Peptides against a protein of PDB entry 2L9B. Designs and how they scored, part 96

Target 1, 91 residues: chain A of PDB entry 2L9B
Amino acid sequence: ANFLSQKFPELPSGIDVNINMTTPAMMISSELAKKPKEVQLKFLQKFQEWTRAHPEDAVSLLELCPQLSFVTAELLLTNGICKVDDLIPLA
Target 2, 91 residues: chain A of PDB entry 2L9B as posed
Amino acid sequence: ANFLSQKFPELPSGIDVNINMTTPAMMISSELAKKPKEVQLKFLQKFQEWTRAHPEDAASLLELCPQLSFVTAELLLTNGICKVDDLIPLA

## One batch from the design tools (peptide; made by RFdiffusion4, then SolubleMPNN)

Design b1_p30_4_s4 (from b1_p30_4, 16 letters changed)
Fold by OpenDDE base, seed 1:
Structure b1_p30_4_s4 (fold): chain B 91 residues (1-91), chain A 30 residues (1-30)
Amino acid sequence: as target 1 above (91 residues)
Amino acid sequence: MPSPELQEMLNELLGGAPSIEQMKAFLASL
């Protein structure tokens, strides 16, 4: 069974970026910046709790959905939870 | 499985995110 289909029903695949106007990184940063800090922190909290309880599934999800790896890194940096140096081991 | 709340948050985020294909291409070019 497909991991994403089974564990995350109806998970969106994302949308095409107009490469003449923006980059994937810019798009993610822009979308996140539109969210209140409270919402950003709430996501990190819930995602952290789930990751702690299901570490194997978390690894699979982040590998299959690289958007979320970038989202997570962006949120950690912009909310002052970690520094760029702290992300080196994750590369 | 993740809670319904977490699923909804993930769905909202990915709904406005770049496609997997474009994200992989972007990362490969860094």
Scores: peptide ipSAE 0.647, ipTM 0.923, DockQ to the pose 0.788
Fold by OpenDDE base, seed 4:
Structure b1_p30_4_s4 (fold): chain B 91 residues (1-91), chain A 30 residues (1-30)
Amino acid sequence: as target 1 above (91 residues)
Amino acid sequence: MPSPELQEMLNELLGGAPSIEQMKAFLASL
């Protein structure tokens, strides 16, 4: 088994989208908007807590699933936790 | 490994997210 399957079983591979109809950014934005704010914040809290406890695994996860980097950034922005300027140093 | 709760949240998010390949291509184009 590959590293992803070993460390993070059951993680979906995602969906192939028609690039003529939507973009990955649009897709993530729309999917996140379907989640209640309470659920969005809960994810941020749990993910942050896990990242602090397992920084190396967190880096690996984000490298393997770059969707989550964008998800996290979007959630931080849309919930007013940070602004674009705060993310620039991380890009 | 993440907790079962976090794992479930990751599963739900990634299940509705773009594929890894398309996401990488998108990020590379920024």
Scores: peptide ipSAE 0.633, ipTM 0.923, DockQ to the pose 0.793
Fold by OpenDDE base, seed 5:
Structure b1_p30_4_s4 (fold): chain B 91 residues (1-91), chain A 30 residues (1-30)
Amino acid sequence: as target 1 above (91 residues)
Amino acid sequence: MPSPELQEMLNELLGGAPSIEQMKAFLASL
């Protein structure tokens, strides 16, 4: 098993989408919008707590699953937790 | 590894997200 499978054995590989119909960013935005705000905030809370407790694993996860970087950024922006400029130091 | 609850949330999010390859291609095109 690869490192990702060892640390996160149940992570799915995602979906190849029709590039003529959507972009990866649009797809993430759309999928997140389908979830209630309460669920969105719950994810942010749990993910933040886990990141604090497991910073190196969190870095590895975000490197291996770049979808989650966009997910996190989108959630922070759409819920008014931060602005685009606040994310620049992380780029 | 994440708690069972967080793991399930990650599974759901990633299950409906673009693939890693498409995400990397998208990033490269920015």
Scores: peptide ipSAE 0.628, ipTM 0.922, DockQ to the pose 0.776
Fold by OpenDDE base, seed 3:
Parts: C-alpha cells; sequence; structure tokens
Structure b1_p30_4_s4 (fold): chain B 91 residues (1-91), chain A 30 residues (1-30)
C-alpha cells in the first residue's frame, strides 16, 4: 500500500464483483475486449519499456496488484506474443 | 516512475478490474 500510494497515487483498488454473476477472469477478459487491439499493444509496449527500466518496481506492482498479472498474461496470449507454455515457468 | 500515459492506462484497467481479494481467491482456486 505504501509503495502503491507513493508511486501510483491514483491507482484504483478494483471492484467487488458479484461472484454469482461473473468471475474475476471473465471480468478482466470483458474489460480488455473493450480495448482496440492497437490500444492493447500500446499498453504492452509501454508497460514493457517501464518494466525494463524499473524491474524491481514492476515486480512489486504485479505482486501487489494481481489483477495486472492476469491482465498482462492475457494480453500476451490473446495478442499472440507468447504461448501458454511460455508462461508456465513463470507460474 | 511510469509515464503519465502509462499511469492513466493502468488506472483505467484497474478501475474496471476485480478487487485484489477476489483476484487472490480466484487464483488460489485454480
Amino acid sequence: as target 1 above (91 residues)
Amino acid sequence: MPSPELQEMLNELLGGAPSIEQMKAFLASL
């Protein structure tokens, strides 16, 4: 929380979903699908660049915001940047 | 620190994402 508040002061905490209506995975997929492919790729590129420059912060962010881990993985897969088996060693 | 653009994109994504607790529970159930 301290890390997030300092480096990402406006970062949302997410939404409490009715688990009887949807799952976290479904929700993320739905939200991502709303973004044009170009926007999805742009995010990946920007995020990658930032990660390369700030690897320790990237790890912290993904650890504290597991939503982003899932988002990133799904974007990589759905855009054909990597395959499922490529992510296995990282799990 | 991330650029303002990246921060905005992150904010938008997380604004429509599940809560941290629900995501943790989901991942643990896999």
Scores: peptide ipSAE 0.647, ipTM 0.923, DockQ to the pose 0.782

Design b1_p30_5_s1 (from b1_p30_5, 13 letters changed)
Fold by OpenDDE base, seed 2:
Structure b1_p30_5_s1 (fold): chain B 91 residues (1-91), chain A 30 residues (1-30)
Amino acid sequence: as target 1 above (91 residues)
Amino acid sequence: SEYLELLLELRSLMKDPSGFIEGLSLIINA
């Protein structure tokens, strides 16, 4: 079994994205905006706690699911936790 | 938890390339 199957056995199949009408980045931003600010912040907090407890798994997850890197960056920016200049060196 | 569910929901979106993997790992763990 691969990493995702082992750690996330009930992983959803995915959300269909019509790239002729939108982009994955736009869809991600839209989906994030559907969540209340408090939920976004709590997600970041819980994700941080999990990554601290499982650093290698966290890196593997981000490598296998690169959209989560965009998600995290977007949440950090939109919630005022960091500025664009803080992320530029990481790109 | 609802937060893990949110993570899985976000993962379900079409994959989008990112160069932030290693850097974000450091930020998250800071």
Scores: peptide ipSAE 0.028, ipTM 0.568, DockQ to the pose 0.076
Fold by OpenDDE base, seed 4:
Structure b1_p30_5_s1 (fold): chain B 91 residues (1-91), chain A 30 residues (1-30)
Amino acid sequence: as target 1 above (91 residues)
Amino acid sequence: SEYLELLLELRSLMKDPSGFIEGLSLIINA
């Protein structure tokens, strides 16, 4: 089994996005928008805490799941926590 | 910008985020 299956057995593998219907970015934005602001902020906080506690696992997860990077960036931007220029050095 | 370029590249690599976000939330909040 790969790293994700071993370390995060409850994490779904996901499916390819049908780009003829929508884009991955649109899908993510739509799903995030369904969550109340308080839930969005809680997610960011918990993810931040987790990445600090498990930096090696976090790096591996982000490398294998690029959608998570988009999720994080989108939440930071849409909630006014940072600007695009703040994220560029991290890209 | 570099950020926008990254977003474009990520789109080709991303999978359906619905289940992923739900599963990730369960793991992170566990």
Scores: peptide ipSAE 0.043, ipTM 0.584, DockQ to the pose 0.053
Fold by OpenDDE base, seed 5:
Structure b1_p30_5_s1 (fold): chain B 91 residues (1-91), chain A 30 residues (1-30)
Amino acid sequence: as target 1 above (91 residues)
Amino acid sequence: SEYLELLLELRSLMKDPSGFIEGLSLIINA
């Protein structure tokens, strides 16, 4: 079994995005915006706590699910937690 | 939880080719 199956057996398979209508980034941003700010912040907090507790698994998860990197960056920026300049060196 | 629900929803989307994979961990854990 792969990492995702082992750690997150309940995760569904990803779906394609209709590129004629939107982009993955746009879709993600839209989905995030549907969540209340409190939910967004809770996601960041719990994800941060989890990554600290499971650093090896966190790296593997982000490699296998790069959309989570965009999610985290987007949430950090849109909620004013960090600035674009803070992310540029990591690009 | 809202966290797990959001994670599952995001997993159902197409992967984003963002270049922030490795660097993101540095920010999150800073």
Scores: peptide ipSAE 0.026, ipTM 0.557, DockQ to the pose 0.075
Fold by OpenDDE base, seed 3:
Structure b1_p30_5_s1 (fold): chain B 91 residues (1-91), chain A 30 residues (1-30)
Amino acid sequence: as target 1 above (91 residues)
Amino acid sequence: SEYLELLLELRSLMKDPSGFIEGLSLIINA
């Protein structure tokens, strides 16, 4: 939380998820689907570049926000950048 | 499907999902 606030001060605190009505994965998927393909690909590109430039920060971010691993995997799959078999060993 | 099974597996990694959704839009649009 401290790392996120320092590195990404613009990041909002978020809202609670009512798991009785939906699952976090469903909400994430629905939010991703609202974004145009070019926006999804832009995110992947920027995240890739940032990860290469800041590998230790990237590890810390993914440890604190494992949701981003879900996001990244889904975007890679849904945009046809990789296949399920490519990600299974990493899951 | 194998895709769905992978997503379900990844779902189990989300330790604190409640505060993430609002921030996700900012990250995606960045």
Scores: peptide ipSAE 0.098, ipTM 0.633, DockQ to the pose 0.066; fails the geometry check

Design b1_p30_5_s2 (from b1_p30_5, 13 letters changed)
Fold by OpenDDE base, seed 5:
Structure b1_p30_5_s2 (fold): chain B 91 residues (1-91), chain A 30 residues (1-30)
Amino acid sequence: as target 1 above (91 residues)
Amino acid sequence: SEYLELLLELRGLMKDPSGFIAGLSLVINA
């Protein structure tokens, strides 16, 4: 089995985005906005801890699911962890 | 985990063209 199947067997196949009406970024932001700030910070904390413990898996996951990289960036920005200018060099 | 739950919700959205994979360093060192 591939990485995603092995590490995250419960992952759904996903959904399409109507690019004429919205964007993946907008959908991600909307989903994150459904979560309270405390939950958002917990997501970031848990991801931080996980990436430190599993750096190779983290890189693989983010390469395969780049939308999660956007999630990470969005969490950092909306919760005041960093500024837009901090992320520009990393884009 | 709570992050895994979010992963399940967001999995399958169209790929982020920019990736922002380098942002991992910001997460680790935040």
Scores: peptide ipSAE 0.024, ipTM 0.561, DockQ to the pose 0.097
Fold by OpenDDE base, seed 3:
Structure b1_p30_5_s2 (fold): chain B 91 residues (1-91), chain A 30 residues (1-30)
Amino acid sequence: as target 1 above (91 residues)
Amino acid sequence: SEYLELLLELRGLMKDPSGFIAGLSLVINA
């Protein structure tokens, strides 16, 4: 297995996306929208707690899986926790 | 800058995020 699978065996590798039909970002938004807001907020809270407990692993995970970074940003934005302008300095 | 780079990398990986979202849930609930 690759480094990612070794470090985070619970994380699926995913499947290829046909970019002519959709994009990962579109799919992420769609999948998140299927979850109730309460679930989205709980997810974000738990991720925040995990990040505090495992900061180095969290950084590595997000760097290796940018999809998850987008998930995090999408959760922050769609639930009104952050505005787009708040994330600009991070870009 | 870092965030933008990650978003650019997102387009490069082109993985189905449903599995990643599920996987993230497993990681944080482990």
Scores: peptide ipSAE 0.028, ipTM 0.566, DockQ to the pose 0.065; fails the geometry check
Fold by OpenDDE base, seed 4:
Structure b1_p30_5_s2 (fold): chain B 91 residues (1-91), chain A 30 residues (1-30)
Amino acid sequence: as target 1 above (91 residues)
Amino acid sequence: SEYLELLLELRGLMKDPSGFIAGLSLVINA
């Protein structure tokens, strides 16, 4: 097993992207849009709480799964928590 | 925003989205 599997043994499998049919960004946006708003907000809440409790693991996870940074940004934008200009300096 | 502090901890740009659902599941169940 790789480091990701060892560090996060409970991590489920993800989904593949057909790059001839869509883009990763579109896929992420589409999958998130399938979730009700209350679920999306729960994602953000749990992520915030978890990162506070496990800062080292949070950094490792985001390094290993950089798509989660995009996911977080998408959730913040679509739920009106942040503006695009708030995120630009971080890109 | 309280989430801006979290944004500062974000690492990297979107690369491979294959693990995105898995990552969210981990967060939910942590």
Scores: peptide ipSAE 0.028, ipTM 0.556, DockQ to the pose 0.130
Fold by OpenDDE base, seed 1:
Structure b1_p30_5_s2 (fold): chain B 91 residues (1-91), chain A 30 residues (1-30)
Amino acid sequence: as target 1 above (91 residues)
Amino acid sequence: SEYLELLLELRGLMKDPSGFIAGLSLVINA
């Protein structure tokens, strides 16, 4: 079994994004915006704590789920925790 | 460049965003 199935057996599969009508980035931003600010900050907090406790698993997860990296960046920017310039070195 | 690579991967590989976000709490609490 692969890493995702072993570590996160309940991770939803989902469906393909209709790229003729929208983009994955727009959909991610829209879905995140539906969450209250408190929930958005909770996501960041818990993910930060989890990555500290499981650094190797975190690297593997982010490699296999680039969506999550985008989610993290979007949450940091939207909530004013980071500025675009802060992410330039990562581009 | 890593962030740009991730954006490109997102455009090509992203699945149902609502489903992914719904499952995010499960992932980060695992």
Scores: peptide ipSAE 0.045, ipTM 0.594, DockQ to the pose 0.063; fails the geometry check

Design b1_p30_5_s3 (from b1_p30_5, 11 letters changed)
Fold by OpenDDE base, seed 4:
Structure b1_p30_5_s3 (fold): chain B 91 residues (1-91), chain A 30 residues (1-30)
Amino acid sequence: as target 1 above (91 residues)
Amino acid sequence: SEFLELLLELRGLMKDPSGFIEGLQLVINA
């Protein structure tokens, strides 16, 4: 099995984007915005802790799921943890 | 976890338009 299947055996297929109505970025932003601030911060915390504990797996995950980079960036920006200028050099 | 659930929900979305893949770990681990 691939990395995702091995590390996340219960991982569902996810949802598709209706490209006629929205963009992936818009959908990500919208879905994240539905979560309470406490939940958003918990996402960041858990992901941060996991990436520190599993750096190689984290790199692999981000390579396989590049949308998570946008997710993380969006969470950092919307919660005032980072500014756009903080992230641009990392692009 | 709720984060894992969100990840699963977003799995079907297209690639990140930002290109932040390489630098993201630096931000997270900072």
Scores: peptide ipSAE 0.097, ipTM 0.643, DockQ to the pose 0.075; fails the geometry check
Fold by OpenDDE base, seed 3:
Structure b1_p30_5_s3 (fold): chain B 91 residues (1-91), chain A 30 residues (1-30)
Amino acid sequence: as target 1 above (91 residues)
Amino acid sequence: SEFLELLLELRGLMKDPSGFIEGLQLVINA
Protein backbone atom coordinates (compact mmCIF):
# COMPACT_ATOMS: atom_id res chain seq x y z
CA ALA B 1 0.00 0.00 0.00
CA ASN B 2 1.22 3.48 -0.89
CA PHE B 3 1.04 6.65 1.17
CA LEU B 4 -2.28 7.77 -0.28
CA SER B 5 -3.95 4.43 0.32
CA GLN B 6 -2.73 4.30 3.90
CA LYS B 7 -3.60 7.86 4.87
CA PHE B 8 -6.79 8.08 2.83
CA PRO B 9 -8.25 4.57 2.67
CA GLU B 10 -11.63 5.94 1.61
CA LEU B 11 -10.18 7.61 -1.48
CA PRO B 12 -11.20 5.70 -4.61
CA SER B 13 -9.10 5.34 -7.74
CA GLY B 14 -8.96 8.29 -10.07
CA ILE B 15 -9.62 8.50 -13.78
CA ASP B 16 -6.81 8.47 -16.30
CA VAL B 17 -6.19 11.68 -18.22
CA ASN B 18 -5.27 11.72 -21.90
CA ILE B 19 -2.51 14.31 -22.01
CA ASN B 20 -2.75 14.42 -25.79
CA MET B 21 -6.18 16.00 -25.46
CA THR B 22 -5.49 18.25 -22.48
CA THR B 23 -2.73 19.27 -20.09
CA PRO B 24 -2.76 18.77 -16.33
CA ALA B 25 -2.88 22.54 -15.85
CA MET B 26 -5.91 22.85 -18.11
CA MET B 27 -7.72 20.03 -16.38
CA ILE B 28 -6.98 21.35 -12.91
CA SER B 29 -8.07 24.87 -13.79
CA SER B 30 -11.24 23.58 -15.40
CA GLU B 31 -12.19 21.47 -12.41
CA LEU B 32 -11.48 24.27 -9.96
CA ALA B 33 -13.58 26.68 -11.99
CA LYS B 34 -16.57 24.37 -11.62
CA LYS B 35 -16.52 24.82 -7.86
CA PRO B 36 -18.21 27.81 -6.21
CA LYS B 37 -16.02 30.30 -4.39
CA GLU B 38 -17.38 29.12 -1.05
CA VAL B 39 -16.30 25.57 -1.81
CA GLN B 40 -12.87 26.74 -2.92
CA LEU B 41 -12.37 28.65 0.31
CA LYS B 42 -13.61 25.71 2.36
CA PHE B 43 -11.04 23.48 0.68
CA LEU B 44 -8.27 25.95 1.45
CA GLN B 45 -9.37 26.18 5.05
CA LYS B 46 -9.52 22.43 5.57
CA PHE B 47 -6.22 21.88 3.80
CA GLN B 48 -4.60 24.58 5.91
CA GLU B 49 -5.91 23.04 9.12
CA TRP B 50 -4.83 19.57 8.09
CA THR B 51 -1.38 20.83 7.13
CA ARG B 52 -0.94 22.41 10.55
CA ALA B 53 -1.98 19.21 12.28
CA HIS B 54 0.05 16.91 10.02
CA PRO B 55 3.02 18.89 8.69
CA GLU B 56 5.19 15.92 7.76
CA ASP B 57 2.31 14.12 6.06
CA ALA B 58 1.52 17.33 4.20
CA VAL B 59 5.08 17.56 2.89
CA SER B 60 4.95 13.95 1.76
CA LEU B 61 1.59 14.45 0.08
CA LEU B 62 2.76 17.50 -1.84
CA GLU B 63 5.93 15.72 -2.91
CA LEU B 64 3.92 12.79 -4.26
CA CYS B 65 1.16 14.97 -5.70
CA PRO B 66 2.71 18.20 -7.01
CA GLN B 67 -0.60 18.98 -8.70
CA LEU B 68 -1.91 19.89 -5.27
CA SER B 69 0.74 22.59 -5.04
CA PHE B 70 -0.62 24.12 -8.22
CA VAL B 71 -4.17 23.77 -6.92
CA THR B 72 -3.23 25.57 -3.74
CA ALA B 73 -1.35 28.31 -5.56
CA GLU B 74 -4.15 28.91 -8.04
CA LEU B 75 -6.78 29.06 -5.34
CA LEU B 76 -4.68 31.52 -3.35
CA LEU B 77 -4.29 33.75 -6.40
CA THR B 78 -7.81 33.57 -7.80
CA ASN B 79 -9.36 34.28 -4.43
CA GLY B 80 -7.10 37.27 -3.80
CA ILE B 81 -5.27 35.81 -0.83
CA CYS B 82 -1.85 36.10 -2.48
CA LYS B 83 -0.32 38.06 -5.32
CA VAL B 84 1.65 36.53 -8.15
CA ASP B 85 4.81 38.18 -6.88
CA ASP B 86 4.44 36.27 -3.63
CA LEU B 87 4.63 32.93 -5.44
CA ILE B 88 7.17 33.63 -8.20
CA PRO B 89 10.11 32.48 -6.07
CA LEU B 90 8.43 29.09 -5.76
CA ALA B 91 8.07 28.55 -9.51
CA SER A 1 -15.09 15.90 1.75
CA GLU A 2 -14.10 18.50 -0.80
CA PHE A 3 -10.46 17.64 -0.19
CA LEU A 4 -10.93 13.96 -0.95
CA GLU A 5 -13.10 14.72 -3.96
CA LEU A 6 -10.40 16.97 -5.35
CA LEU A 7 -7.75 14.29 -4.78
CA LEU A 8 -9.96 11.86 -6.68
CA GLU A 9 -10.30 14.25 -9.59
CA LEU A 10 -6.56 14.94 -9.65
CA ARG A 11 -5.38 11.33 -9.24
CA GLY A 12 -5.30 10.72 -12.97
CA LEU A 13 -2.97 13.69 -13.38
CA MET A 14 -0.25 12.08 -11.25
CA LYS A 15 1.17 10.51 -14.39
CA ASP A 16 2.33 13.94 -15.52
CA PRO A 17 3.61 16.07 -12.65
CA SER A 18 4.92 18.66 -15.12
CA GLY A 19 1.48 20.21 -15.05
CA PHE A 20 2.46 21.94 -11.84
CA ILE A 21 5.09 24.10 -13.52
CA GLU A 22 2.97 24.62 -16.60
CA GLY A 23 0.05 25.72 -14.48
CA LEU A 24 2.09 28.26 -12.56
CA GLN A 25 3.48 29.68 -15.78
CA LEU A 26 -0.01 30.07 -17.20
CA VAL A 27 -1.16 31.91 -14.10
CA ILE A 28 1.88 34.19 -14.11
CA ASN A 29 1.43 35.00 -17.79
CA ALA A 30 -2.32 35.57 -17.59
Scores: peptide ipSAE 0.054, ipTM 0.563, DockQ to the pose 0.120
Fold by OpenDDE base, seed 5:
Structure b1_p30_5_s3 (fold): chain B 91 residues (1-91), chain A 30 residues (1-30)
Amino acid sequence: as target 1 above (91 residues)
Amino acid sequence: SEFLELLLELRGLMKDPSGFIEGLQLVINA
């Protein structure tokens, strides 16, 4: 009955990560790097558009899915769209 | 969408939200 269940009924449960093998940051970075630059930029564009259309849902989603905040930040940085200093006020 | 698929994939990759917050902090502090 929570937000994620309502909006994303197909959401997987998630799996544990062996911290001796990788970190969440490395895992996400690796997965993002598998996508072409054009696809990475498309992710940002679609997310931006969605957040404009669904601001309340976007806030809830980011609260419940911290990984999405990391994804967004890394995509912005690695694609040269913003600098680290631009993100500091948001942290 | 591809973005939604990525979100679902990431949810499947990591169960621990605190680890993602730590990762975010590493990026911000870099």
Scores: peptide ipSAE 0.124, ipTM 0.659, DockQ to the pose 0.120
Fold by OpenDDE base, seed 2:
Structure b1_p30_5_s3 (fold): chain B 91 residues (1-91), chain A 30 residues (1-30)
Amino acid sequence: as target 1 above (91 residues)
Amino acid sequence: SEFLELLLELRGLMKDPSGFIEGLQLVINA
């Protein structure tokens, strides 16, 4: 936390995860649920469009930020866009 | 964008702060 504030002072505080009280998966689910469905779908749409336009950057981003895989999967599943079995080949 | 703001809100999920910021930079500069 102190490192982030010092290294990246321009960033907002964000939401920390206390692993003693919750998990990243739980936090992701909770934060996404705070967004209206139309906003969630907009996230997916914009991310999809960007990944198509910048596939190499998208791969790099997902490698550097594996939590985004959970974000994407959660959005797809909770909005009924795909089933769990659809994601297995991509894991 | 709202999506970028969400990612910033989720910064606590970072395993590699440097990598996360670098990734976000790619999105911002895309």
Scores: peptide ipSAE 0.092, ipTM 0.623, DockQ to the pose 0.052

Design b1_p30_5_s4 (from b1_p30_5, 12 letters changed)
Fold by OpenDDE base, seed 3:
Structure b1_p30_5_s4 (fold): chain B 91 residues (1-91), chain A 30 residues (1-30)
Amino acid sequence: as target 1 above (91 residues)
Amino acid sequence: SPYLELLLELRGLMKDPSGFREGLSLVIDA
C-alpha cells in the first residue's frame, strides 16, 4: 500500500471538479467555512501536534496532498493567527 | 476526531490535488 493508503486507509479517492465552474480553492474555502470555528481550531491544533510527532509522515502527506497546505494556510489567516506576510516565506 | 473528519472530507473534494497549490498561492498573494 502507498503512504496514503497505509496511514489513512479511509481516505476517499476524491471527486471530479469542473474547472470551468469552480476551483479547488473555491471548494476548499467553502467547505472550511462550513465548519464551526472551534472545529477549525481543533484541526489546526491536532494537525500541529501530529506534524510534530510525525515529521516525516507530515512531509510526505503534504507533498501528496497539497490541499492540506492550503487548508492550514487559510485557517491560519481566517482565524487571525497569521498574517499573509508570515506565510510568504513559506510559499 | 474533528481533525481526521475534516481531513477525510477535504481529501474527498478532488482527485487531483495539484490545483490546491494554485489555491495556496491565491491565499498567500491576497
Scores: peptide ipSAE 0.167, ipTM 0.714, DockQ to the pose 0.121
Fold by OpenDDE base, seed 1:
Structure b1_p30_5_s4 (fold): chain B 91 residues (1-91), chain A 30 residues (1-30)
Amino acid sequence: as target 1 above (91 residues)
Amino acid sequence: SPYLELLLELRGLMKDPSGFREGLSLVIDA
């Protein structure tokens, strides 16, 4: 088993992107929009709590699943937690 | 779990196209 499966045994496989029909960013935004606002905020809350408790694992997860960085940024923006100007320097 | 539900749908997507590599740090600081 690789590092991902060992450290994150409950991590789902996810879905692939058809890059000929859409962009990864568009698909991520679309998938997020399918979730109610309450679910989106609960995800951020749980992710924040887990990250605080396991910072080294959080870094590893984001390195292995960089799409999650876009997810967090998108959720921060769409839920009014951050402004675009706050994230531009990180791009 | 909202965490697992989102990861089920998002994990297999391509790498971050926007370059928001430090997005999680913003969640912590929010």
Scores: peptide ipSAE 0.160, ipTM 0.709, DockQ to the pose 0.086
Fold by OpenDDE base, seed 5:
Structure b1_p30_5_s4 (fold): chain B 91 residues (1-91), chain A 30 residues (1-30)
Amino acid sequence: as target 1 above (91 residues)
Amino acid sequence: SPYLELLLELRGLMKDPSGFREGLSLVIDA
């Protein structure tokens, strides 16, 4: 089994992006916005804690799923935790 | 995994990651 199957056996199939109606970025922003602010912040907190505990797995996951880097950045920016200038060096 | 829970909440968005190649850059440059 590959890394994703091994570490995340319950990983969902995912959803399609209708390119005639939206963009991946818009889709992510929309989906995140459906969650209350408190839930969004909890996602970030849990991700941070998990990353600390499993740094190698975190790196592998982000490499395999670049959309998660987008998700993380979006959550940080929209919740006022970071500014764009803070993230530029990481791009 | 807490991060798995996030993936599940987002319904993964995993079927086609090709649209996310720009990753962080897409957000920063938007």
Scores: peptide ipSAE 0.029, ipTM 0.586, DockQ to the pose 0.134
Fold by OpenDDE base, seed 2:
Structure b1_p30_5_s4 (fold): chain B 91 residues (1-91), chain A 30 residues (1-30)
Amino acid sequence: as target 1 above (91 residues)
Amino acid sequence: SPYLELLLELRGLMKDPSGFREGLSLVIDA
């Protein structure tokens, strides 16, 4: 909690998800689809650069926000950057 | 920036992100 507040002070609290109506995967896929490919790729590029520069912070962020792991995987697959086999050893 | 905006929006989708662990598995298993 302190880490997120420090590094990302403007993060919203989030919303409750009615799992009977939707799934986290569905929500993420829908939100990603709303973004132009250029924005999706920019996210990947900047996230990659940031993780290289701040590997420990990146690990902490991904542990606290596992949705970002899903986002990254989804973006890599949907943009044809990676194949499923590339991600298996990272799961 | 578009990067920060996207990150904030994605983080805001769930209070409890535990369900996204299953989502990652679904992507890899697809």
Scores: peptide ipSAE 0.171, ipTM 0.715, DockQ to the pose 0.121

Design b1_p30_6_s1 (from b1_p30_6, 10 letters changed)
Fold by OpenDDE base, seed 3:
Structure b1_p30_6_s1 (fold): chain B 91 residues (1-91), chain A 30 residues (1-30)
Amino acid sequence: as target 1 above (91 residues)
Amino acid sequence: LDLSPLFGPPIASTPITASDIIKMFSELLS
């Protein structure tokens, strides 16, 4: 069965976006950007905490949802947590 | 906020991996 369905049954059902990963990631990032910076930072903090508490699940989630990695990176950049140069070695 | 596109099936691999994100969390937010 799907990892998301098993581990995160409360999450909404995903849609099959068959164009590219950048577009959906950009859409979500755009919506998050409408929230105050403090809300965005709180989201990152909670996501980090969850990642620390559930490292294996976090890896599985991010691998299954690569769009989430893009969104996370965008939030880190937007909030000045990291710089573009910090992401270059990752690409 | 519609998160449906976020949880859709992966289309391709990305240059930013899960381990990269986790590493960035550790280095930048801790």
Scores: peptide ipSAE 0.265, ipTM 0.786, DockQ to the pose 0.040
Fold by OpenDDE base, seed 4:
Structure b1_p30_6_s1 (fold): chain B 91 residues (1-91), chain A 30 residues (1-30)
Amino acid sequence: as target 1 above (91 residues)
Amino acid sequence: LDLSPLFGPPIASTPITASDIIKMFSELLS
């Protein structure tokens, strides 16, 4: 097993893509956007709770899977939780 | 929902860091 699988054994297997990281992130965001807003918020809530419980692992996961950071930001935007202006200082 | 694309190897960087996301969680969802 690779490093990611060893460190995060409960995560699904990843796929290697030869496209820009934003493409798969956008695809996931699009699929999530098809779900009810309640489901989207529940996803964010559970992810938030996990990051609180595992802050160091959360950093590692997001560094290893930057697509996840992009998806998270996108979900925050599309659900009106944050505004574009909130992301500008991060860029 | 196939989340496999999220867990592939990093193929690019993003200006939004892990720390930024965690900070946004604490400020916007709490």
Scores: peptide ipSAE 0.277, ipTM 0.792, DockQ to the pose 0.041
Fold by OpenDDE base, seed 5:
Structure b1_p30_6_s1 (fold): chain B 91 residues (1-91), chain A 30 residues (1-30)
Amino acid sequence: as target 1 above (91 residues)
Amino acid sequence: LDLSPLFGPPIASTPITASDIIKMFSELLS
């Protein structure tokens, strides 16, 4: 088991998406986009709640899984929750 | 929703960081 699975044993086993013709980031975001808006928003809601409850672990998880940061931002943008300009002050 | 792809080997770095996501959740989704 790798460090990720040891630190976060409650997470599902990961799938290596680097073997596809489509880049991992695009594949993940497109798959999420195929889900109903309600599912996308539920994911964001639960993820937000989890990060609030586990701030230290949230930072570690997002650093270990940068694809999670990418797709989360993508979902925020595509669902109209934020604008591109809203991301500028975060840099 | 199958989130397994999110927990595989890390992809290449992106301009969106962990700190960015935390700030977005705290500010934009507050």
Scores: peptide ipSAE 0.332, ipTM 0.813, DockQ to the pose 0.040
Fold by OpenDDE base, seed 1:
Structure b1_p30_6_s1 (fold): chain B 91 residues (1-91), chain A 30 residues (1-30)
Amino acid sequence: as target 1 above (91 residues)
Amino acid sequence: LDLSPLFGPPIASTPITASDIIKMFSELLS
């Protein structure tokens, strides 16, 4: 079993998209953008809470799933939580 | 909503790193 299935057994099975990261991520983010802002914010809040409670696992997950980082950043932008200047690499 | 593409094998790199996202959470969503 891979790292994701072992550490995060409750996550959905991933698919191997055979194009690029941006297009699939944009598709997912566009679907999330169709949800009410309250739902989008709740998603971000729950994700934040999980990363705070599990910082080591959060780093591992985000490094292994770069699409998730992209979608998260886009949701932060579209909800006015951050601005483009905030996306300058902070690592 | 099918989120499976988010958890597939990495197919590209991004300048937005894990630490960037976590730092944004602490600074912007706290």
Scores: peptide ipSAE 0.296, ipTM 0.791, DockQ to the pose 0.040

